# Peptides against a protein of PDB entry 3T6J: the designs that were tried, part 136

Target 1, 375 residues: chain A of PDB entry 3T6J
Amino acid sequence: PIVESYIGFIESYRDPFGSRGEFEGFVAVVNKAMSAKFERLVASAEQLLKELPWPPTFEKDKFLTPDFTSLDVLTFAGSGIPAGINIPNYDDLRQTEGFKNVSLGNVLAVAYATQREKLTFLEEDDKDLYILWKGPSFDVQVGLHELLGHGSGKLFVQDEKGAFNFDQETVINPETGEQIQSWYRSGETWDSKFSTIASSYEECRAESVGLYLCLHPQVLEIFGFEGADAEDVIYVNWLNMVRAGLLALEFYTPEAFNWRQAHMQARFVILRVLLEAGEGLVTITPTTGSDGRPDARVRLDRSKIRSVGKPALERFLRRLQVLKSTGDVAGGRALYEGYATVTDAPPECFLTLRDTVLLRKESRKLIVQPNTRLE
Target 2, 372 residues: chain A of PDB entry 3T6J as posed
Amino acid sequence: PIVESYIGFIESYRDPFGSRGEFEGFVAVVNKAMSAKFERLVASAEQLLKELPWPPTFEKDKFLTPDFTSLDVLTFAGSGIPAGINIPNYDDLRQTEGFKNVSLGNVLAVAYREKLTFLEEDDKDLYILWKGPSFDVQVGLHALLGHGSGKLFVQDEKGAFNFDQETVINPETGEQIQSWYRSGETWDSKFSTIASSYEECRAESVGLYLCLHPQVLEIFGFEGADAEDVIYVNWLNMVRAGLLALEFYTPEAFNWRQAHMQARFVILRVLLEAGEGLVTITPTTGSDGRPDARVRLDRSKIRSVGKPALERFLRRLQVLKSTGDVAGGRALYEGYATVTDAPPECFLTLRDTVLLRKESRKLIVQPNTRLE

## One batch from the design tools (peptide; made by RFdiffusion4, then SolubleMPNN)

Design b2_p16_8_s4 (from b2_p16_8, 8 letters changed)
Fold by OpenDDE base, seed 2:
Structure b2_p16_8_s4 (fold): chain B 375 residues (1-375), chain A 16 residues (1-16)
Amino acid sequence: as target 1 above (375 residues)
Amino acid sequence: ADTSVVDNTETRPVIR
């Protein structure tokens, strides 16, 4: 088999400032079948990048073809096992040198393996569909998240010699209609500027890219879905995201007003964006479980994903990117923390919902390191 | 029970 590995101080999620890496390493084998799908996605990446909701001036100047491989993990050393990886974690290097994408396939398999009777917060009519398509939708989401999420966008930079990597006279901020007024100076990075929100903010951007681009027919075709199947994959992907936004409350600490998980915070933010869109797109309804204790149901109106959800996400995603590109920390923090705020205000009453989420929390799953055998 | 930042597979952790 083809073996891949990496090791070092790579991920900074455990650093409150998002800068210091944790020592991590893995050894994995290539899943050729799934890798083929990601290779097709890579082949379409340059074109798909143009579908993102920002001007070309906010996208990378030159497309650098990345690697993308699906891996089955044999051993993983670190505080946690991810589902996907995009490296390097430096935006400047991503746009000038390129990047590599990895999907940890067997980790995803564990993540989406859910028994119907244990599946929480979904309507009964959605459970079978969710179970059927969760896996495939995860593959789509991770692929888009890594390749076109983390792999997209441009940082405006002024180098040490005073030169800009963008035309100050012609590039217009699509949000303000004005020329670019802020950028990254020499030595400034995404993490150094956005600090405490950098990791979660970027994850939110990447997740949003996934939701947004999964609506594109070419994407579903690449993954082998057509017709009703493609629509079901889209629906389940979006449904999973809004459900995740509710589940995210587990990782919020009210007493400290902070989040303990960057991805879950990001998913909560997306939930808030989609709730704000209104028009019956997303509904969270408190209920009573069969045990007589509090429960909840998340409903996503399939018919409103494109008409209501996509435009809302488009606007939000554009704002995320523009603020990131221009290094506008004040604006970015205001936007992101606004959506990341958890209160008990009606109608959602998120703090109350959090109690429900905690009550319905499933037992933690463990990943046992696998073995390889010759047949 | 609290989990580490990335060790909960049910949360579909993806890393950049």
Scores: peptide ipSAE 0.030, ipTM 0.665, DockQ to the pose 0.337; fails the geometry check
Fold by OpenDDE base, seed 1:
Structure b2_p16_8_s4 (fold): chain B 375 residues (1-375), chain A 16 residues (1-16)
Amino acid sequence: as target 1 above (375 residues)
Amino acid sequence: ADTSVVDNTETRPVIR
């Protein structure tokens, strides 16, 4: 078997300011079959990056071919096991030296082991499709999230010598129509500037890239999906995201007005964006469960994903990137915190829905170290 | 405390 491992201070999600890394490590075995799909994705990455909704001037100047491997984790030491990893976490290194992506495939498999009767907040008509395609769709999402999400975008920088990594005279901000007015100075980083929202904001950007690019036929083809299967994978991927946005309410603390999980906050933001798009794209309906207690259903209109969802996500994703590239903390915070706000305002009444989510929450899952054998 | 893990994690209950 091919074995991969890493160890060290790598992820900073547990630092409220996004600066201090948590010590972690893993040992994993390469899944050759799934890795082959990710290699095909890597081969198409340079072209797919051009499909993202920002000008080339906001993308990396030079494409550096990254590594992408699917791994079956044998052991993971840390506060939690991720589905995917993109390293290094330093934007300057990502831009100049490159990056590596991994998908922890067997971690994803564990997450998919939900029994139909325990699957919450979905319409009955969607449950079978969801169960069938959640795994495959999430493989697509993880690949896009890591490779083209975290692996995309340029930070505008002025170095210690005063030199810019962009042409100040010719580069135009697509949102304002003006020249670039802000950038990162020497010593400033994404995390140092955006601090409390940096992690969640970046996860939101990466998740949005996944949803946006999964609509591209080439992406689905790379993962081996065609025709009706490809459309079902797209549908379930988007459905999973809007459902996750509802589930995210568990990780919000109303009394402190804060979020306790960066990814879930990001998913709630995406839900809010898609709800704002309107036109019946996403509907959350409070219901009464068989036990007579509150429940809810999330409905996604498949026919409106491309016509309503994609344009809304495009605009939002472009704004995220532009604000990130220019280091516009004030604008970025206003945008992101606006969508991350949880109130009980109608029609959604999210605080009330939160009570429902808490009522229907699943018990904590225990992840057990796997065994391997030779056949 | 922030219960966030690394990139692209599935939904998990907060450890209390």
Scores: peptide ipSAE 0.026, ipTM 0.657, DockQ to the pose 0.122
Fold by OpenDDE base, seed 4:
Order: structure tokens, then sequence, then C-alpha cells
Structure b2_p16_8_s4 (fold): chain B 375 residues (1-375), chain A 16 residues (1-16)
């Protein structure tokens, strides 16, 4: 078997300022079958990058073929086990040196083990479809999230010698119609500038890339989905995200007005974006459970994903990228924190929904280290 | 506050 490992101070999610890495490490075995799908995705990456909703001037100048492997983790030492990894985390290095992607396949499999009777917040008609396609759809999402999410976009930089990595005279900000007014100076990084919102903001961007690009037939074909299956994978992927946005409320602390998990905050933001799109795309309905206690249902109109959801996500994702590229912290913070705000304002009444989410919270699972053997 | 990330992830998302 092919063994991969890594160790060091890698992820900064536990740093309130998004700068200091937490020590972690893993040992894993390559899953060759799933890796082949990601290799096909890598082969299409250069073209798929062009499908992202920003001008080429906001994308990396040079395509660097990354490595992407699906791994079955044997041991993971850290505070949390990820579904995927993209390293290095420094955007400048990603632009100039490249990056590596991994999907922790057996970690994903654990997340797929959902019992129908315990599946919360979905319509009955969606439960079977959700159970069937949650795994495959999440494989797609993770692949896109890592490779084309974290692996996309350009930071505008002025180096120590005063040289720009973009043409100041010709590059136009698609949001303002003006020339580029801000950039990263020497020594400035994504994390150092965006600080408290950097991690969640980037995860939101990556998740949005996944939702946006999963609509492309080429992506679905790479993962072996065609026709009705492809449409179901799309639907379940989007449904999973909006449901996650509701579940995210568990990780919000009203008393402190803060989020305890960057990815869940990101998913809540996406939910808010899609709710704002309106037109019946997403509906969250408070209900009463069989036990007589509060419950809720998330409904996603499949027929409106492309007509309503995609345009809304496109606009939002473009704004995320433009603000990131230009180092516009004020604009980025205003945008992101606006969507990340949790209140009890109607019609959603998110704080009330949070009580429902907590009431329906599942018991904490235990992740147990697996074993492997040669046949 | 406990993040309760067992059904989630801190580094890359696991969607519940």
Amino acid sequence: as target 1 above (375 residues)
Amino acid sequence: ADTSVVDNTETRPVIR
C-alpha cells in the first residue's frame, strides 16, 4: 500500500486571529479507486478554473498542476478530523509553488452513516434521496472545495521592490468598475489582514465554489454521474448545504455573539445568501415533532437551483473573491459579518430555530481509529 | 465553549 503522512503546525482554525497553526498529524493509506476520480478532476482543473465567476485577472497567472489523493486515515492526531486538506495554507505559496489536496475518504464515510429515522430537518420525500446521494455528493463537494475552492483565486501583491503582480492600468474591479485600489503589501497575508474572519471566510468561499461548480456536467461526469443521477447529486449537495446552515446554529453562542466552528459559520452564511435570493428557493418551516416538541423542515426547490440559486451564489462568490484579491478587509468584513449575523428577526427567527436545533441535537459520535491488513 | 466537532471538522468540513 501507498502510505502518506504529514505532521506540523498546519491549520489555524483554533486561533481567534487565524494566524497560529495547531499541531496535527496523520498517517493514511491511499485509496487508489477514489484517487483516480480526483486525478480526473485535476486534469480538468485548468478549464474549470475559468468557469469561476471572476475575471482571469483575479485568477492565478500560471496553472500549477496540483496533487490530489484520496486517503483512508489510519490515525489522526489533532483536535478535529478533517474531511479534506489543502496545503500549504499560504496563498502566495499556492500561487507560485503549487499545492497538494487530499480527501480523507473513510472520514467522509463516517459522516454518511445516517439512520433515516434520526435524520432531522428534512422533508420525508427527500430523506431517501438524501441518504442515497449524501456520500457521493459530498465526495464531489470535497473535491471541488479543496482543488478549486482553496486552490483558486489570486491575491494582488506589491512586492518589497514596489512591483505589482497585476497591471494597475488595465485590471478592473468587476464590482466597482474601477481600477484596483487596494492590494497586499510585502509581508501581508490573507490571515494577517482578515484576521478573525479569515478562516471562516475562506471556507465559505471554498464551499461556495463547490456548490457553484457542481452544477457543471463536466464535474459530475468526472465523478461518474449522468442524467437523473447527476441532477440528484446536485440537488442533494445543495440540500445538504442548506441543511448544514441550519445545523450550524448549534455552534453559535448568542451570549458571546460568536461562532465556535468556522465551517459551520460559513455554511450559515451560505444559507443566508440563498434565503436572501428568495423566490421560494429555500424555505425553513417550524413544525411540531411527533413528540409534541418543536421541530423544523428545510425545503429546497430543485427547479430553482439554476435559475435562482446559481445567480445569487455567483454574485456572492464573485464579491468574496474580489474583496479577498484586493485585500479589502473593510468591505470583506462588512459583507461576511452581515451574513453571519444571527438574530431572532422575522421571518427566519434564527435564535428560536437555534433552540429547535439544540433540542433535536444528536448524541455525540465517537470516531475510533481503524485497522488495516494486507490480503 | 465546547465546539463538539465530532460530527464536523475543524480543518475541513464534515457536513452533518
Scores: peptide ipSAE 0.045, ipTM 0.694, DockQ to the pose 0.180; fails the geometry check
Fold by OpenDDE base, seed 3:
Structure b2_p16_8_s4 (fold): chain B 375 residues (1-375), chain A 16 residues (1-16)
Amino acid sequence: as target 1 above (375 residues)
Amino acid sequence: ADTSVVDNTETRPVIR
């Protein structure tokens, strides 16, 4: 078998300021069958990057072909097990040496092991479809999230010699219509500037890229979905995201006005964006469960994903990227914290919904490290 | 929750 591993201070999720890495390591084996799909995605990556909703001037100047592999994890040491990985985390190294993407396939399989009767917050009519397509849709999402999410976008930089990596005279901010007025100076990084929101903000951008690009027919084709199946995969992917946004409330601490999980915060933000779009795209309805206690249902109108959802996500995603590229911390923080704020204001009453989410909380899954053998 | 059990990693660029 082909074995892959890494070890070291890699991810900074445990650092409130997003700078100090947590010690992490894994050993995994390559899943050749699933890796083939991701290889096709890599082959289309350069073209798909052009589909992102920002000008080419805000995208990387040169495309470097990365590796993308599906892995079955044998052992993982860390505070959390990722579904996907994009490394290295250093932009300069990614630009000069390239980067690698991995999908942890058997981790995804564990995440999808849900009994129908335990599936919360979905309409009955959606449950079977959700169960059927959650796995495949998440494969699509992870691939896009890592490769084209984390792997996209350009930071405007002035180096120590005063040189810019963009033309100050010709590059226009698509949001303001003006020339670029801010950038990263020598010694400044994404983490150092955006600090407490950097991790979650970037995850939100990557997740948004996934939702946005999964609407592209070529993406679904790469993963082997066409016709009605492709539409179902799209629907379930979006449905999963809005459901995740509701589930995310578990990881909010009202007393501290604090989020305890970067990805879940990101998913809540996306839910807020799609709710703001209105027009019946997303509906969260408080209900009463069979036990007589509070419950809720999330509904997504599939017929409005392209007409209502896509434009809303496009605008939001573009704003995320522009603010990131220009190092506009004030604007970025205002935007992101605005959507990440949890109150009990009507009509959503998110703090009340949080109580419902906690009430319906599933038991924590225990992930046991597997064994493998040659046959 | 199933969506909270797994995470995705981040790419955090370093600007020199």
Scores: peptide ipSAE 0.026, ipTM 0.631, DockQ to the pose 0.094; fails the geometry check

## One batch from the design tools (peptide; made by RFdiffusion4, then SolubleMPNN)

Design b2_p17_1_s1 (from b2_p17_1, 5 letters changed)
Fold by OpenDDE base, seed 4:
Structure b2_p17_1_s1 (fold): chain B 375 residues (1-375), chain A 17 residues (1-17)
Amino acid sequence: as target 1 above (375 residues)
Amino acid sequence: MTGVAGEVYPVGPVVDP
């Protein structure tokens, strides 16, 4: 088998300032069969990048074909086991040297195993569909998240010699209609500028890319979904995200006004964006469980994903990218922290919902990674 | 990098209080 590994100071999620990488590593075996889908996605990446809701001037100047591989992890050393990875994390390197993507296939497989009776916060009518398509939809999401999420966008930079990597006279900020007014100076990075919000913000951008692009028929075709199946995959992917946004409340610490997990914070932000879109797209309803204790239900109106959800996400995602590209920390922080704020304000009463989430919390799954043998 | 929401997550807080 083809063995892959990596090791080093890679992910900065555990740094409060988002700058210092945690020492981590893995050893994995390439899953050739599952990698084929991601290879097709890579083959379409250059075209799909054009579908993202920002001008080409905010995208990488040159598409660098990345590697994308599905991996069966034998061992993972770190604070957590991801579903997917995009490396390197430096945006400047991503845009000039390229990047590599991996999907941790056997980790995903563990996530696919959900017992219906333990599936919280969904309507009964959605549970079977969710169970059926959670895995496939998450494969789509991870692929898009890594390849076209983390793998997309350009940072505007002025180098040490004063040269710009963009045309100051012609590039227009799509949000303001004006010329670009801010950029990264020599030595400045995404993490160094955006600091405490950098990791979660980037995850939010990547997750949003996944949701946004999963609506594209070509993406679904790449993964082998057509017709009703494709629509179900879309629905479950979006449903999973809004559910995740609710579940995310577990990782919020009210007393400290902080988030303990960057991805979950990102998912909460997306939930807030989709709730703000209104029009009955997303509804969270407090209920009473069979045990007589508080419960909740998340409802996503399938018919409004494209008409209401997509435009809302489009606007939000564009703003995320523009603010990232221009190094507008003030604007980026205002936007992101606004959506990341957790209060008990009606109608959602998120702090009260958090109590419900905690009440319904299940025991954490212990992931035991396998051995392998040669026959 | 992305984790599995609600099912797979870090052992401890990514960001300490």
Scores: peptide ipSAE 0.025, ipTM 0.692, DockQ to the pose 0.106
Fold by OpenDDE base, seed 2:
Structure b2_p17_1_s1 (fold): chain B 375 residues (1-375), chain A 17 residues (1-17)
Amino acid sequence: as target 1 above (375 residues)
Amino acid sequence: MTGVAGEVYPVGPVVDP
């Protein structure tokens, strides 16, 4: 088998400022079959990047073809096992040397193993479809998230010599209609500027890219989905995201006004964006479970994903990117923290919903690291 | 130098506040 590994101070999610990496490492085996799908995605990446909702001037000038591999993890040492990874976490290296994406396929498989009777917050009619397509849809989401999420967008930089990596005279901010007024200076990074929101903000951008691009038939075809199957994959991917946004409330600490997981915060933000879109796209309804205790149901109107959901996500995603590119911390913080705020205000009453989420919380899944043998 | 936040897709890791 082809073996891959990495080790070092890599991910900074445990740093409140998003700057200091946690020491982690893994050993994994390449899943060739799934890797082939990601290779096709990579082959289409340059074209798919053009489908993102920002001007080409806000995208990387030169596309560097990355590696993308599906891995079956044998061992992982760290605070948590991710479903996917994009490395390095340094844009300078990404721009000059390229980057690598990995999907931790067997981790995904474990995460997706859902018992129907334990599946919370979904309509009964959605459960079987959700169970069937959660895995495949998540493969799509992870691929897009890593490759075209984290792998997309340009940061406007002024170097030590005063030179800009963009044309100050011609590049226009699509949100303001004005010339670019802010950028990263020498020594400034995404993490250093956006600090406490940097990790979650970037995850939100990447997740949003996944949802947005999964609507493209070409993406679905790459993963082997056509016709009704493709539409079901789309639906389940979006449904999973809105459900995840509700589940995310578990990771919010009201007393500290703090989020304890960057991706879950991101998913909550996306839920808020899609709820704000209105028109019956997403509905969260408090209910009573069969046990007589509080419950809830998340509904996503499939017919409104493209008509309502996509435009809402497009606008939001563009704003995320523009604010990121320009290093507009004030604007970025205002936008992101606005959607990340958890209150008990109607109609959603998120703090009350949080109590329901906690009440319905399942036991944490334990990932037992596999072993290998020769057959 | 331009850097980006950590880039992982978790299935449910919890980070201490």
Scores: peptide ipSAE 0.029, ipTM 0.620, DockQ to the pose 0.091; fails the geometry check
Fold by OpenDDE base, seed 5:
Structure b2_p17_1_s1 (fold): chain B 375 residues (1-375), chain A 17 residues (1-17)
Amino acid sequence: as target 1 above (375 residues)
Amino acid sequence: MTGVAGEVYPVGPVVDP
């Protein structure tokens, strides 16, 4: 078997300021069959990057073909086992040296084993479809998230010699219509500038890229989906995201006004964006469970994904990227924290919904590391 | 950076307050 490993100070999720890496490591075996799908995605990456909703001037100047591998984890040491990884976590290095992507396939497989009766917050009519397509949709989302999410976008930089990596006279901010007025100076990084919101903000951008690009027929074809199957994968992917946004409330601490998980905060933000889009795209309805206790249902109107959802996500995703590229911390914080705020204001009453989410919380899954043996 | 699949939300790292 082909064995891969990594070790070191890599992920900064446990640092409130997003700067200090946690020491972690894994040993894994390459899943060749699943890796082949991601290789096809890599082959299309340069073309797909052009579909992202920002000007080419806000994209990397040179496409560096990354590696993308599906891995079956044998051992993992860290605070949590991710579904996917994009490394290095330094945007300057990603931009100049390239990056590597991995999908932790057997970790994803654990997620796929949800029983129908334990599936919360979905309409009954959606449950069977959700169960059927959850796995395939996750493969699509993770692939896009890592490769084209974390792997996309340019940071505007002035180096130590005073040179810019962009043309100050010709590059226009698509949100303001003006020339670029802010950038990263020498020694400034994404994490150092955006600090407390950096991790969650970037995850939100990556998740949004996944949702946005999964609408592209070429992406679905790469993963082997066509016709009605492709549409179902899209629907379930979006449905999963809005459901995840509701589930995210578990990871909010009202007393501290704090989010405890970067990805879940990101998913809540996306939910808020899609709710704001209105027009019946997403609805959250408080209900009563069969046990007589509070429950809720999330509904996504399939017919409005492209007409309402895509434009809303496009605008939001473009704003995320522009603010990131220009190092506009004030604008970025205002945007992101605005959507990340949890109140009990109507109509959603998110703090009340949080109580429902906690009430319906599933037992934490235990991941048991596998053993290998000679046969 | 690491990605966590939506339904496996408890698997990802939790930040200490």
Scores: peptide ipSAE 0.025, ipTM 0.679, DockQ to the pose 0.169; fails the geometry check
Fold by OpenDDE base, seed 1:
Structure b2_p17_1_s1 (fold): chain B 375 residues (1-375), chain A 17 residues (1-17)
Amino acid sequence: as target 1 above (375 residues)
Amino acid sequence: MTGVAGEVYPVGPVVDP
């Protein structure tokens, strides 16, 4: 078997300033069969990057072909086990040296093991479809998230010599119609500038890329989905995201007005974006469970994903990228924190929903090392 | 960066209050 590992200060999620990495490590075995799908995705990456909703001037000048491997994790040491990884985390290195992507396949499999009767917040009619396509849709989402989410976008930089990595005279901000008015100075990084929101903001961008690009037929074809199956994968991927946005409330601490998990905050933000789109795209309905206690249902109108959801996500995702590229911390914070705010305002009453989420919370599953045998 | 999808949750809060 091909063994992969890494160790070091990698992820900064536990740093309140989003800068200092947590020491973590894993040992994993390459799943060659599953890696083949991601290799096809890599082969199409340069083309798919052009489908993202920002001008080429906001994309990397040169595409650097990464590796993408599906891994079965034998052991993982850290505060949490991810579904996927894109490394290094330094944007400058990603732009100049390249990056590597991994999908932790057996970690995803654990997430798929939810029993139908324990599946919360979905309509009964969606549960079977959700269970059937959750796994496949996650593979798509993780692949897009890592490769084309974290692997996309350019930072506008002025180096120590005063030179710009973009043409100040010709590059136009698509949101304002004006020339670029802000950028990263020498020594400034994404994490250093955006600080407390950097990790979650980037995860939100990556998740949004996944949702946005999963609508592209080529992506679904790469993963082997066509026709009705492709549409079901799309639906379940989007449904999973809006459900995750509701579940995310578990990780919000009202008393401290803070989020305890960057990805879950990101998913809540996406939920808010899709709710704001209106037109019946997403509906969250408080209900009463069979036990007589509070419950809720999330409904996603499949027919409105492309007509309502995609345009809303497109606009949002473009704004995320433009603000990131230009180092506009004030604008970025205003945008992101606006969507990340949790209140009890109608119609959603998110703080009340949080109580429901906590009430319906499943016991935490422990992920343990697998039994591995060489035949 | 690290992506967690769906119902894959960290064993604890990523940001400790």
Scores: peptide ipSAE 0.025, ipTM 0.678, DockQ to the pose 0.185; fails the geometry check

